# Designs tried in a protein design run: peptides against a protein of PDB entry 3EFO. Part 115

Target 1, 262 residues: chain A of PDB entry 3EFO
Amino acid sequence: SQLADLYKSCETDALINFFAKSAFKAVLHQPLKVIREILVNQTAHMLACYRKNCASPSAASQLILPDSMKVLPVYMNCLLKNCVLLSRPEISTDERAYQRQLVMTMGVADSQLFFYPQLLPIHTLDVKSTMLPAAVRCSESRLSEEGIFLLANGLHMFLWLGVSSPPELIQGIFNVPSFAHINTDMTLLPEVGNPYSQQLRMIMGIIQQKRPYSMKLTIVKQREQPEMVFRQFLVEDKGLYGGSSYVDFLCCVHKEICQLLN

## One batch from the design tools (peptide; made by RFdiffusion4, then SolubleMPNN)

Design b2_p13_5_s2 (from b2_p13_5 with V6S F7I E11A)
Fold by OpenDDE base, seed 3:
Structure b2_p13_5_s2 (fold): chain B 262 residues (1-262), chain A 13 residues (1-13)
Amino acid sequence: as target 1 above (262 residues)
Amino acid sequence: SVPHVSIDMEALE
C-alpha cells in the first residue's frame, strides 16, 4: 500500500528538520503551548496511523514504531525541549532568537546533530585503530565515572571527565598527573604529542570538519558546577527546565496513540 | 508488512 511505502521510506532526520523549522516558524504566530501540542499530536497521529494500517496486531502495552521512525520520538522530544519552544524566564529572548535562526538555516544533517548530540566514549580509544568509537545514548546512565566522553552537537564540544578517569589518560591528554590538576578553563587541548592525544585530536578534527561552525571546546569535570551545562546536552534525561525525559515522552506518546485508537 | 520496533511500555514504568 501507499501508506506502507511511506513508512518504509520515511527519513526521520528530514522529518525532524521539517518539524523543527515548521515549529520555529509558527512561534511567530502561535502560542508555544499550541505548537508543542501540535507536535505531540502529529507524532501520535503518525504512529497511530501506522499501528492501525500498517502494523500487525500487538498488545496495547507495546509502543510500535516503524523501523524508519525508531528514533523519531527521541528527536521529537529533543525538539520539544528546545529553548525556542519553552516559555521559561530563565531563557533569554536573545537565546531563543539565536537558536531559532540557527535551526531555520540548518540542513538535515546539521539539525540532526543539533538536536541529538554525539556522545563518544573516548576512553575506549584504540590507538592502533582508525575507527571512531561508537556513540552512546545521550544520558547520564551511559556515562562512567571511570570514563572520558566527548560530546558534540555541531555548535559546542565538551570533553567530560569522570572523577575516576584513568590517570594515564589524563596524563596523555592534558599532561598533568591527576584529575585535580586539569584546568577546566582551557578551551584547547595541549599538544602532548603521544598517540592517544593525537588520536583524540584527530577525532575532534573529524567531528569539526563535518560542521559549518567552529565548536568551542569546554572541559568538564564530573561533579563540578560547570557539569550542569554539559548535562543539558544529555537530551534523553529530564531537562533542567522541566522538559520530559525520553522515557516520559514515550509514555506520553503511547498514551495518546492509545487514545486515538480506542 | 513494514518492519517495526516494539517497546514494552510496562517495562519502562
Scores: peptide ipSAE 0.464, ipTM 0.924, DockQ to the pose 0.911
Fold by OpenDDE base, seed 4:
Structure b2_p13_5_s2 (fold): chain B 262 residues (1-262), chain A 13 residues (1-13)
Amino acid sequence: as target 1 above (262 residues)
Amino acid sequence: SVPHVSIDMEALE
């Protein structure tokens, strides 16, 4: 059926790009609350339609997502949690305007990365491999005090270090003996020259590759002040300014779907 | 049929 084909061929990243641009355009003439409601409604309607027309019967307690849209909710939540769509006084008008303009010009790949950053476990790097480490979900639950993570969203790059990061890795990256010795004011990694350092630099280069903007590097130590900024990019977690966690958003969407179908 | 994932919402709560 046409519907089945639609859901099979659906590209969530393209949809998110569309929704983002549409929403960000609408900000100029519609209340933020209305825009957010529309986005949630559209999400629910799309998924409800799938469940009604393309999915086999399932328990009401189940949220059914077509494979092509399995990440739609998480991206939608990220969109909803973007400063442009948040009505918070803590967010400056300039910041909203800036991000709005940025997204309005972003391609599909750019917006995908922007809304859902890459979070890479750098501590798992194999210096003998040229492969990038597999990204983990953007949540605090995926971080480790013993780990080192690189986060990138196309605009910013963060190197997050757990308080118990291995000294040998710290030495490899920063050429200092311990976590305490890391200078977080640096925006560039030192030229240490060892294989691990080179691999990390390569990874950073790959991440930067073909991105329209040069990502500034911020080194973040766990439990230090700058970590708060970093945590804003853990988009699956509860937002600083009232945004829902991914799980909470799923519940919200599920409830709305049920309302539509029942 | 269209491949899908199923999330048990009760389990998430």
Scores: peptide ipSAE 0.461, ipTM 0.921, DockQ to the pose 0.917
Fold by OpenDDE base, seed 1:
Structure b2_p13_5_s2 (fold): chain B 262 residues (1-262), chain A 13 residues (1-13)
Amino acid sequence: as target 1 above (262 residues)
Amino acid sequence: SVPHVSIDMEALE
C-alpha cells in the first residue's frame, strides 16, 4: 500500500530537520506551548496511523514503531528540549536567537548530530583498528566511572573522564600520572605520540572533518562542577530546565496514541 | 507488513 511504502521509506533525520525548522520558524508568531503541542500531536498521529493501517495487531501496552521511525521519538524529544522551545527565564534571549539561527541553516546531517550527540567509549579503543568505536546512548546510565568518553554534537566536543579511569590511558592521552593531574583548562590534547593518543586524535579528526564548524574541545572530570555542562548533552536523561527524559516522552507519546485509537 | 520495533511500556514504568 501507499502508506506502507511511505513508512518503509521514511527518513527520520530529514523529518526531524523539517520539524525543527518549522517549529523554530513558528516561534516568531505562535506560543511555545502551542508549538510543543503540535510537535507531540504530529508524532502521535504519525505513529497512530502506522499502528492502525500498517502494523499487525498488538497489545495496547506496546508502543509500535516502524523501523524507519524507531528513533523518531528520541529525536523529537531532543527537539522539544531545545532551549528555543523551552519557556524558561533562565535561558537568555540571545542564546535562543543563536541556536534558532544555527538550526535554521543546518542540513539534515548537521541537525541530526546537533540534536542527538555522538557519544563514544574511548576507553574501549583498539589502537590496531581503523574503525570508530560504536556510539552509546546519550545517557548517564551508559557512562562508567572507569571509562573515558568522547561526546560531539557538531558544535562542541567533550572528553569526559571517569574518576576511576585507567591511569595508563590518562598517561597515554595527557602524559600525566593520574586523574588528579589532568588540566581541564586545556582545549587541545598534548602531542604524546603513542598509538593510543594517535588513534584518539584520528577519531577526533574524523569527527571534525564532517562538520562545518570547528568544535572546541572541553575536558571534563567526573564529579567536578563543569561536568554539569556536559550532562546537558546527555539528551536521553531528564533535562535541567524541565525537559522530559526519553522514557517519560515515550510514555507521553504512547498515551496520546492510545487516546487517538480508542 | 512493515518491519517494526515493539516497546513494552509496562516494563518501562
Scores: peptide ipSAE 0.465, ipTM 0.923, DockQ to the pose 0.917
Fold by OpenDDE base, seed 5:
Structure b2_p13_5_s2 (fold): chain B 262 residues (1-262), chain A 13 residues (1-13)
Amino acid sequence: as target 1 above (262 residues)
Amino acid sequence: SVPHVSIDMEALE
């Protein structure tokens, strides 16, 4: 059927790009609350339609996502949590305007990365491998005090270090003996020259490739004040300014789908 | 049939 074909061929990244630009255009003439509701409704309707017309029977307690849309909810939640769509006094008009303009000019790949950052466990690097480490979900639950993570969203790059990061890795990256000695004011990694440092630079280079903007590097130590900024990019977690966690959003969408189908 | 993933919402709650 045409519907089946549609759901098979759906490109979530393109869809999110479309929704983002549509929503960000709409902010000029519609209330933010309405825009957010529309986005949620559209998400629920698409998924409800699939469940009704294309999916095999399943328990009502199950949220059924077409494979092509398996990441649609998480991206949609990220979009909803963007400052452009949040009506919070803590967010300046200038910041909203800035990010709105950025997204309005983004291609599909750019917006995908922008809304859902790439989070890489750097502490697991195999210096002999040419493969990038597998990205982890953008949640604090995926971090570890013993870990080092690189986060990038196309505009910003963060190197997050756990308080118990391995000293040998710290030495390898920063050429300092311990976590406490790391200077977080640095925006560039030192040229240490060891395989680990080189591998990290290579990864950073790959991430930077084909991005329209040069990503500023911010070094973040766990439990230091600047970590708060970093945590805002853990998009699956509950947002500081009223955004829902991914889990909460799934529950919300599921509830709405059930309402549509019942 | 369209391939899909299923999330047990009861397990998430």
Scores: peptide ipSAE 0.460, ipTM 0.922, DockQ to the pose 0.927

Design b2_p13_5_s3 (from b2_p13_5, 4 letters changed)
Fold by OpenDDE base, seed 4:
Structure b2_p13_5_s3 (fold): chain B 262 residues (1-262), chain A 13 residues (1-13)
Amino acid sequence: as target 1 above (262 residues)
Amino acid sequence: SVPHVSIDMKALE
């Protein structure tokens, strides 16, 4: 059917780009609350339509997502949690304006990365492999005190180090003997020259490749003050300024879908 | 049919 074809061919990244730009344009003439409601409503309607017309019957307790839109909710939640759409006094007007303008000019790939960062487990690097490590979900639950993670959203790059990061990795990256010796004021990794360091630098280069903006590197130690900034990019978690976790958002969407169909 | 994923919302509670 025509609807089935639509859902099969749907590109979530394109949709998010569209929704983001539409919403960010609407900010100029509509209340933020209304914009957020519209976005949630649109999400629910799209998914409800699928469930009604394209999916086999399932229990009401099930949230059914077409494969093409399986990540729509998470991206939508990220959009909703963006500072442009949040009505919080803690967010400066300048920051809102800046991010709004940025997104308005972003292509599909850029906005995808912007709303949902890449979080890479660097501690799992194989120095003998040229492959990038598989990204993990942007949640604290995916971090490890023993791990080292690289996060990038096209604008910022963070190197997060767990308090129990392996000394050998720390030595490999920073040429210092321990976690405590890492200087977080650095915006560049030292030229250590060992295979691990080279691999990390390569990965960083690949991430930076074809991005319109040069990402500034921030080194973040777990449990230090800058980690709070880093955690803002763990977009599946509860937002710092009242945004919902991904799970909470799923529940919200599911409820609305049920309301539409019942 | 369109491939889909199913999430048990009760399991998320």
Scores: peptide ipSAE 0.475, ipTM 0.925, DockQ to the pose 0.918
Fold by OpenDDE base, seed 2:
Structure b2_p13_5_s3 (fold): chain B 262 residues (1-262), chain A 13 residues (1-13)
Amino acid sequence: as target 1 above (262 residues)
Amino acid sequence: SVPHVSIDMKALE
């Protein structure tokens, strides 16, 4: 059927780009609350329509997502949690304006990365491999005190270090003996020249490829104050300024779908 | 049929 074909061929990244630009345009003329409600409603309606017309019968407790839209909810939540759509006094007008303008000019690939960052476990690097490490979900639950993670969203790059990061990796990356010796004020990694350092730099280079903006590197040590900034990019977690976790958002969407189908 | 993913919402609560 035409509807089935639509859901099979749906490009979620393009859809998110469209929703983002539409919403960010609407902020000029509509209340933020209304915009957020519209986005949630649209998400629920699309998924409700699929469940009603294209999906096999399932228990009411199940949230059914077509494969083409399996990541739609997580991206939508990221969009809803963007500072442009948050009505918090802590967010400056300049910051909202800046991010709004950035997204309004972003292509599909750029907006995808912007809303859902890549989070890479750098501590698992195989120096003999040319492949990027598999990205993990952007949640604190995926971090480890023994780990080192690289986060990138096309605009910012963070190197997060757990308090128990391996000294050999710290030495390899920073040429210092321990976690305590890492200088977080630096914005460039030192040219250490060992295979691990070279591979990390290569990975960073790959991530930077085809990005319209040069990503500034921020080194973040676990449990230090600047970590709070980094945590804002863990988009599946609860936001600092009232944004929902991914799980909470799923529950919200599911509830609305059920209401539409009842 | 359109392939789909199922999430048990009870498990998330």
Scores: peptide ipSAE 0.479, ipTM 0.926, DockQ to the pose 0.927
Fold by OpenDDE base, seed 3:
Structure b2_p13_5_s3 (fold): chain B 262 residues (1-262), chain A 13 residues (1-13)
Amino acid sequence: as target 1 above (262 residues)
Amino acid sequence: SVPHVSIDMKALE
């Protein structure tokens, strides 16, 4: 069927780009609450339609996602949690305007990365391999106190260090003896010159080369105050400004789908 | 049928 073909060929990244731009345009003419409701409604309707017309019968307790849309909910939640769509006094008008304009000009790849950052476990780097480490889900649950993670969203780059990150890696990256000695005010990694450092720099370079904007590096120590900024980019977690976690959003979407189909 | 992913919502609660 035509519907089946549609769901098979759906490109979630393109959809998110479209929804983002549409929503951000609508901000000029519609209340934020209405825009958010529309986005959730559209998400639910698309998935409900699939379940009704294209999916085999499943238990009501199951949320059924077409393969092509398996990541749609997480991206949609990220969009909904974006400052442009939030009416919070903590968010300046300038910041909202800035991000709105940025997204309005973003291509599909850019918006994808913007809404859902890459989080790379760089502590797992094999200096003998040219392969990049596999990205992990953007959640605190995926972090490790023993780990070092690189996060990038096309605009910002963070190097997060666990409190128990390996001293040898700290030495390799920063040329300091311990976690405590790391200067988080630096925006550039030192030229240490060892294989690990070089590989990390290479990875950072690769990430940067794919983006139109120069990403400023922020070094973040676990349990220090600046980590709060970093945590905002763990988009699957509950947002600082009251945004839902990915799990909560899934529940919300599922509930709405069920309501539509009942 | 279109391939799909199933999420058990009970497991998320």
Scores: peptide ipSAE 0.477, ipTM 0.927, DockQ to the pose 0.911
Fold by OpenDDE base, seed 5:
Parts: sequence; structure tokens; C-alpha cells
Structure b2_p13_5_s3 (fold): chain B 262 residues (1-262), chain A 13 residues (1-13)
Amino acid sequence: as target 1 above (262 residues)
Amino acid sequence: SVPHVSIDMKALE
């Protein structure tokens, strides 16, 4: 059926780009609350339609996502949590305007990365491998005190270090003996020259490739004040300014789908 | 049929 074909061929990244630009255009003439509701409704309606018309029977407790839309909810939640769509006094008008303009000019690939950052476990790097480490979900639950993670969203790049990061890796990256010696004011990694440092630079280079903006590097130590900024990019977690966690959003969407179908 | 993923919402509660 045409409907089945639609769900098979759906490109979530393109859809999110469309929704983002549509929503960000709408902020000029519609209340933010209405825009957010529309986005949630659209998400629920699309998924409800699939469940009704294309999916095999399943328990009501199950949230059924077409494979092509398996990441739609998480991206949608990220969109909803963007400062442009949040009506919070803590967010300046200038910041909203800035990010709105940025997204309005973003291509599909750019917006995908912007809304859902790439989070890479750097501490697991195989210096002999040409492969990038597999990205992990953008949640604090995926971090470890013993780990080192690189986060990038096309505009910003963060190198997050756990308090118990391996000294050998710290030495390899920063050429300092311990976590405490890392200077977080640096925006560039030192030229240490060892394989690990080189591999990390290579990864950073790959991430930077084909991005329209040069990503500023911020070094973040766990439990230091700047970590708060970093945590805002862990988009699957509960947002500081009222955004839901991914899990909470799934529950919300599921509830709305059930309401639509019952 | 369209391939899909299923999330058990009870498990998330």
C-alpha cells in the first residue's frame, strides 16, 4: 500500500529537519505552547496511523515504531527541548534568535547532528584501528567516571573526562600526569605525538569534516562547574529548563497514541 | 509488512 511504502521510505533526519524549520518559522506568529503541542500531536498521529494501518497486532503496552522512524521520538524530543521552543525566562531572546537562524539554514545532516550530538567513548579507542568508536546514547547513564568522551553537535565539541580517567590516557592526550593537572582553559589539545593523541586528533578531524562551522573544543572535567554546560547536550536526559527525558517523552507519545486509537 | 521495533512501555515504568 501507499501508506506502507511511505513508512518504509521515511527518512527521519529529513523529517526532523522539516519539523524543525516549520516550527522555528511558526514561532514568529504562534505561541510556543501551541507549536510544541503540534509537534507532539504530529508525532503521535504518524505513529498511531502506522499502528492502525501497517503494524501487526501487538499488546497495547507496546510502543511500535516503524524501523524508519525508530529514532524519530528521540529527535523530536530534542527538537522540543531546543531553546527556541522553550518559553523560559532563563533563555534570552538573543539566544533563541541565534539558534533559530542557525537551524533555519541547516541542511538535513547538519540539523541531525545539531539536535542529537555524537557522543564517542574515547577511552575505548584502538589506536591501531581506522574505525571510529561506536557512538553511545547521549545520556549521563552512558558516561563513566573512568571514561573519556568526545561530544560534538556540529557547533561545539566537548572532551569530557571522568574524575577517574586513566592516567595513562590523560598523559597520552594532555601530557600531564593526572586529572588534576589538566588545564580546562585550553581550546586545543597539545601536540603530544603519541598514537593515542594522533588517533584522537584524527577522530576530531573526521567529525569536523564537512561541517559548515568550526567547532570550538571545550575540555570538561567531571564535577567541575563547566560540566553543567556539557550536560545540556546529553539530550536524552531531563533538561534543565523543563525538557523531558527521552523515556518520559516516549511515555507521553505512547499515551497519546493510545488515546488516538481508543 | 513494514519492519518495526517494539518498546515495552511497562519496562520503562
Scores: peptide ipSAE 0.476, ipTM 0.925, DockQ to the pose 0.927

Design b2_p13_6_s1 (from b2_p13_6, 8 letters changed)
Fold by OpenDDE base, seed 3:
Structure b2_p13_6_s1 (fold): chain B 262 residues (1-262), chain A 13 residues (1-13)
Amino acid sequence: as target 1 above (262 residues)
Amino acid sequence: TSHVAIDIDELLK
């Protein structure tokens, strides 16, 4: 059917870009609550239509997503959790204005990375491979106390270090003997010169490629106070300012769809 | 039509 073909042709990254810009434009003349409701409703309606007209019958307890939109909910949740759409007093007007302006000028690739960061387990890096490590989901559940992770969203870059990070990797990256010796005030990695350090720098370079902004590097130690900032970029988790986890959002969307179809 | 099915009940466990 024509409708089925439409869903097959949809690209989530383009949709999110559109929704983001539309919502951020609407902020100027509509209440935030209304905008959020519209976004949720649009998501639910799109998926309800698919379930009704394109999908095979399935159990009521299942959320059905076309392949082309399998990541739509997670991106939509990220959009809904963006500071521009939140009414929390902790978020300054300047910050909202800044991020609004940024997103309004972002291309599809930029907004994709902005809303859902890359989280790379660099502790698994093979120095003999030219391939980037496979990204993991942006959730605390995917972190490891023994691991070192690089997170990038096009604006910021974080190097997260588990409390039990391998000393040899710490030495390789920072040229210090232990986790405790790492200076988190640094914004640049030292040029240690070993293969691992070089590979990491190469990866960082690749991530920086074709990005409109130079990403500032922040070193983050697990269980230290600054980790709270890093955790805000674990977008699948519950937000600090009242945003839903990805799981909670899926449940919400499912309920809305069921209400539309029943 | 290819799709992904998420079991909400299982997800909440």
Scores: peptide ipSAE 0.460, ipTM 0.923, DockQ to the pose 0.909
Fold by OpenDDE base, seed 5:
Structure b2_p13_6_s1 (fold): chain B 262 residues (1-262), chain A 13 residues (1-13)
Amino acid sequence: as target 1 above (262 residues)
Amino acid sequence: TSHVAIDIDELLK
C-alpha cells in the first residue's frame, strides 16, 4: 500500500528536524504545554496509524515501530526535553531564545546530533585501529566508573572520566599519574604525543568535522559538581527539569496509541 | 512491513 511505502521511506532524522523547527516556530504563538501535547499526539497518531494499517497483528502490550521510525520515540523525547519546550522557571528566556535560534538554522544531520549526542567509550579504543568506537546509548546506565567517555552534540564536547578510570589511560591523555591530578579547568587536551592521545585527538577531530560550530571541550570528573551539567546530555535518563526517561516516554506513547486504537 | 516490537511489560520490570 501507499501508506506502507510512506512509512518505509520515512527518515526519522528528517522528521525530528521538521518537528523541532515546527515546534520551535510555534513557541512564538502557542503555549509550551500545547506544543508538547501536539508533538506527543502526532507521534502517537503516526504510530497508531502504522499499527492499525501496516503492521501485522501483535500483542497489546507491545509497542510496534516501523523500522524507519525505530528511533523516533527517543528523538522525540529529546525534543520534548529541550529547554526551548520546557516551561520551567529555571530556564532563562535568553537560553531558550538562543537554542531556538540555533535549531532553526540546523540541517538534518546537525539537529540529529544536537538532540541525541554521540557518546563514545574512549577507554575501549584500539590504538592500532582507525575505526571510531561504537557509540553507546546516552544513559548513565551505559557509563562505567572504570571508563572514559567522550560525548558530543555538535555544540559541546565532554570528556567524562570515571572515578576508577585506568591510570594508564589518564596518563596517556593528560600526562598525570592519577584521576585526582586531572585539571578539569582545561579546555584543551595536552599534546602528550603517545598513540592513545593521538588517536583520541583524531577522534575528536573527526567528530568536529563538518560541524558548523567549534565544540567547546569540557573535562568532567565523575562525582564532581560539573558532572551534573554532563548528565543533562544523557538524554535517555530522566531530565533535570522533569523530563521523562526514554523508558517512561515509551510507556507514555504506548498508552496513547492504545487509547487511539480503542 | 518490517518493524521493531518493544515489549512494554518487559520495560516495566
Scores: peptide ipSAE 0.456, ipTM 0.922, DockQ to the pose 0.920
Fold by OpenDDE base, seed 1:
Structure b2_p13_6_s1 (fold): chain B 262 residues (1-262), chain A 13 residues (1-13)
Amino acid sequence: as target 1 above (262 residues)
Amino acid sequence: TSHVAIDIDELLK
């Protein structure tokens, strides 16, 4: 059908870019509550239309997403959780203004990475492979105390180390004997020169490639206070300022779709 | 059309 073809042609990253810019423009003349409601409504209406006109009958308990929009909800939730759209006094006007302006100038690829960071399991690197490790979902549930992860959102880069991360990798990356010896004030990795270090640097270079801004590197140790900042980029989890988890948002969207179809 | 089905009840478990 014509409608089915339309959904197949939808690019979620382009949609999110559009919705983000539209919402951030609307912030200037509409209440944040209204903007958030519009975004949720748009999401629900799009998915409700698909379910009604394109999808085969399914159980009422199931949320049906076309393949082209399988990640639309998670990105939409990330947008809704952005500081620009949150009515929290803890968020400074300057920060909101800054991020608003940034997103307003972002291309599709930039906004995609900005709203949903890449989280890479660095501890799984194959020094003989030129392939990037497969990204994991941005959730604490995907982290491991034995792991080392690189997170990047186009503006910031974090190297997160579990408390039980392998000493041999720590030595390979930082040239120090243990986790305790890692200096978190470091903004650049040392040039140790071993294959693992070189591979990691290559990965970081690939991530930085074609990004408009140079990403500052922050070293993060698990269970240290600065880890809180890192955790804010685990966008599928519940946000610090009341933003919903991805699971919660899915439930919300499902509920609204059901209401529309009743 | 191909789609993904998410069981909301299962997510809530």
Scores: peptide ipSAE 0.450, ipTM 0.921, DockQ to the pose 0.907
Fold by OpenDDE base, seed 4:
Structure b2_p13_6_s1 (fold): chain B 262 residues (1-262), chain A 13 residues (1-13)
Amino acid sequence: as target 1 above (262 residues)
Amino acid sequence: TSHVAIDIDELLK
């Protein structure tokens, strides 16, 4: 799957880690706008170089990505949309400082997950399987009102519930009869004890065990206020604070490449 | 050399 490629792109992961740390270091003495421009330019230059020197001629409307960098734009866009690189008053200085420090100490695997979260369709769990469900792309388009999704980025964990989440799953997870009865103030799932609950807890445990930081769980109901925070982690969508969608970013990069090659 | 080609026009639809 394309998502599998995201997690297996070691070279891209290393590059993003490097770019992130470089950019976050530069924040101390360079304007954010300049830093963002540099990142975009570097991305475009790398891809332009490939297209010019390594790829066969292609149509002008085609964006050509080498396999090693096929997910570079995705992660780069995530980096560009990170609060550290955004000059918005809505983002506190403390938050920017905090995330900056975190990323500066992250390894490749940590930064990968940090910039592109895991989004797991929990509603598809097979209680007879011990395997993690396949992650879906971090976009609203992959959510469903009938679904339940777990999102984790190494620092935060969210359990998102659609307004039409199956009552049986809600009962299984929360031991309440309906969506309306779910208490979103809780930071821990109840120990219901049924196989579904146990499996979910196991999954959460596995995700947590692989991360150096303890992830606080936030339960999010669709169409409630906290969902706005959750949506910030749907990194392929348009950012809340002016960040581009992945599609828009691809177009931007393509345009830049064309300018470099023409 | 393996690569991925993305049709930008298609993305804009």
Scores: peptide ipSAE 0.428, ipTM 0.914, DockQ to the pose 0.651

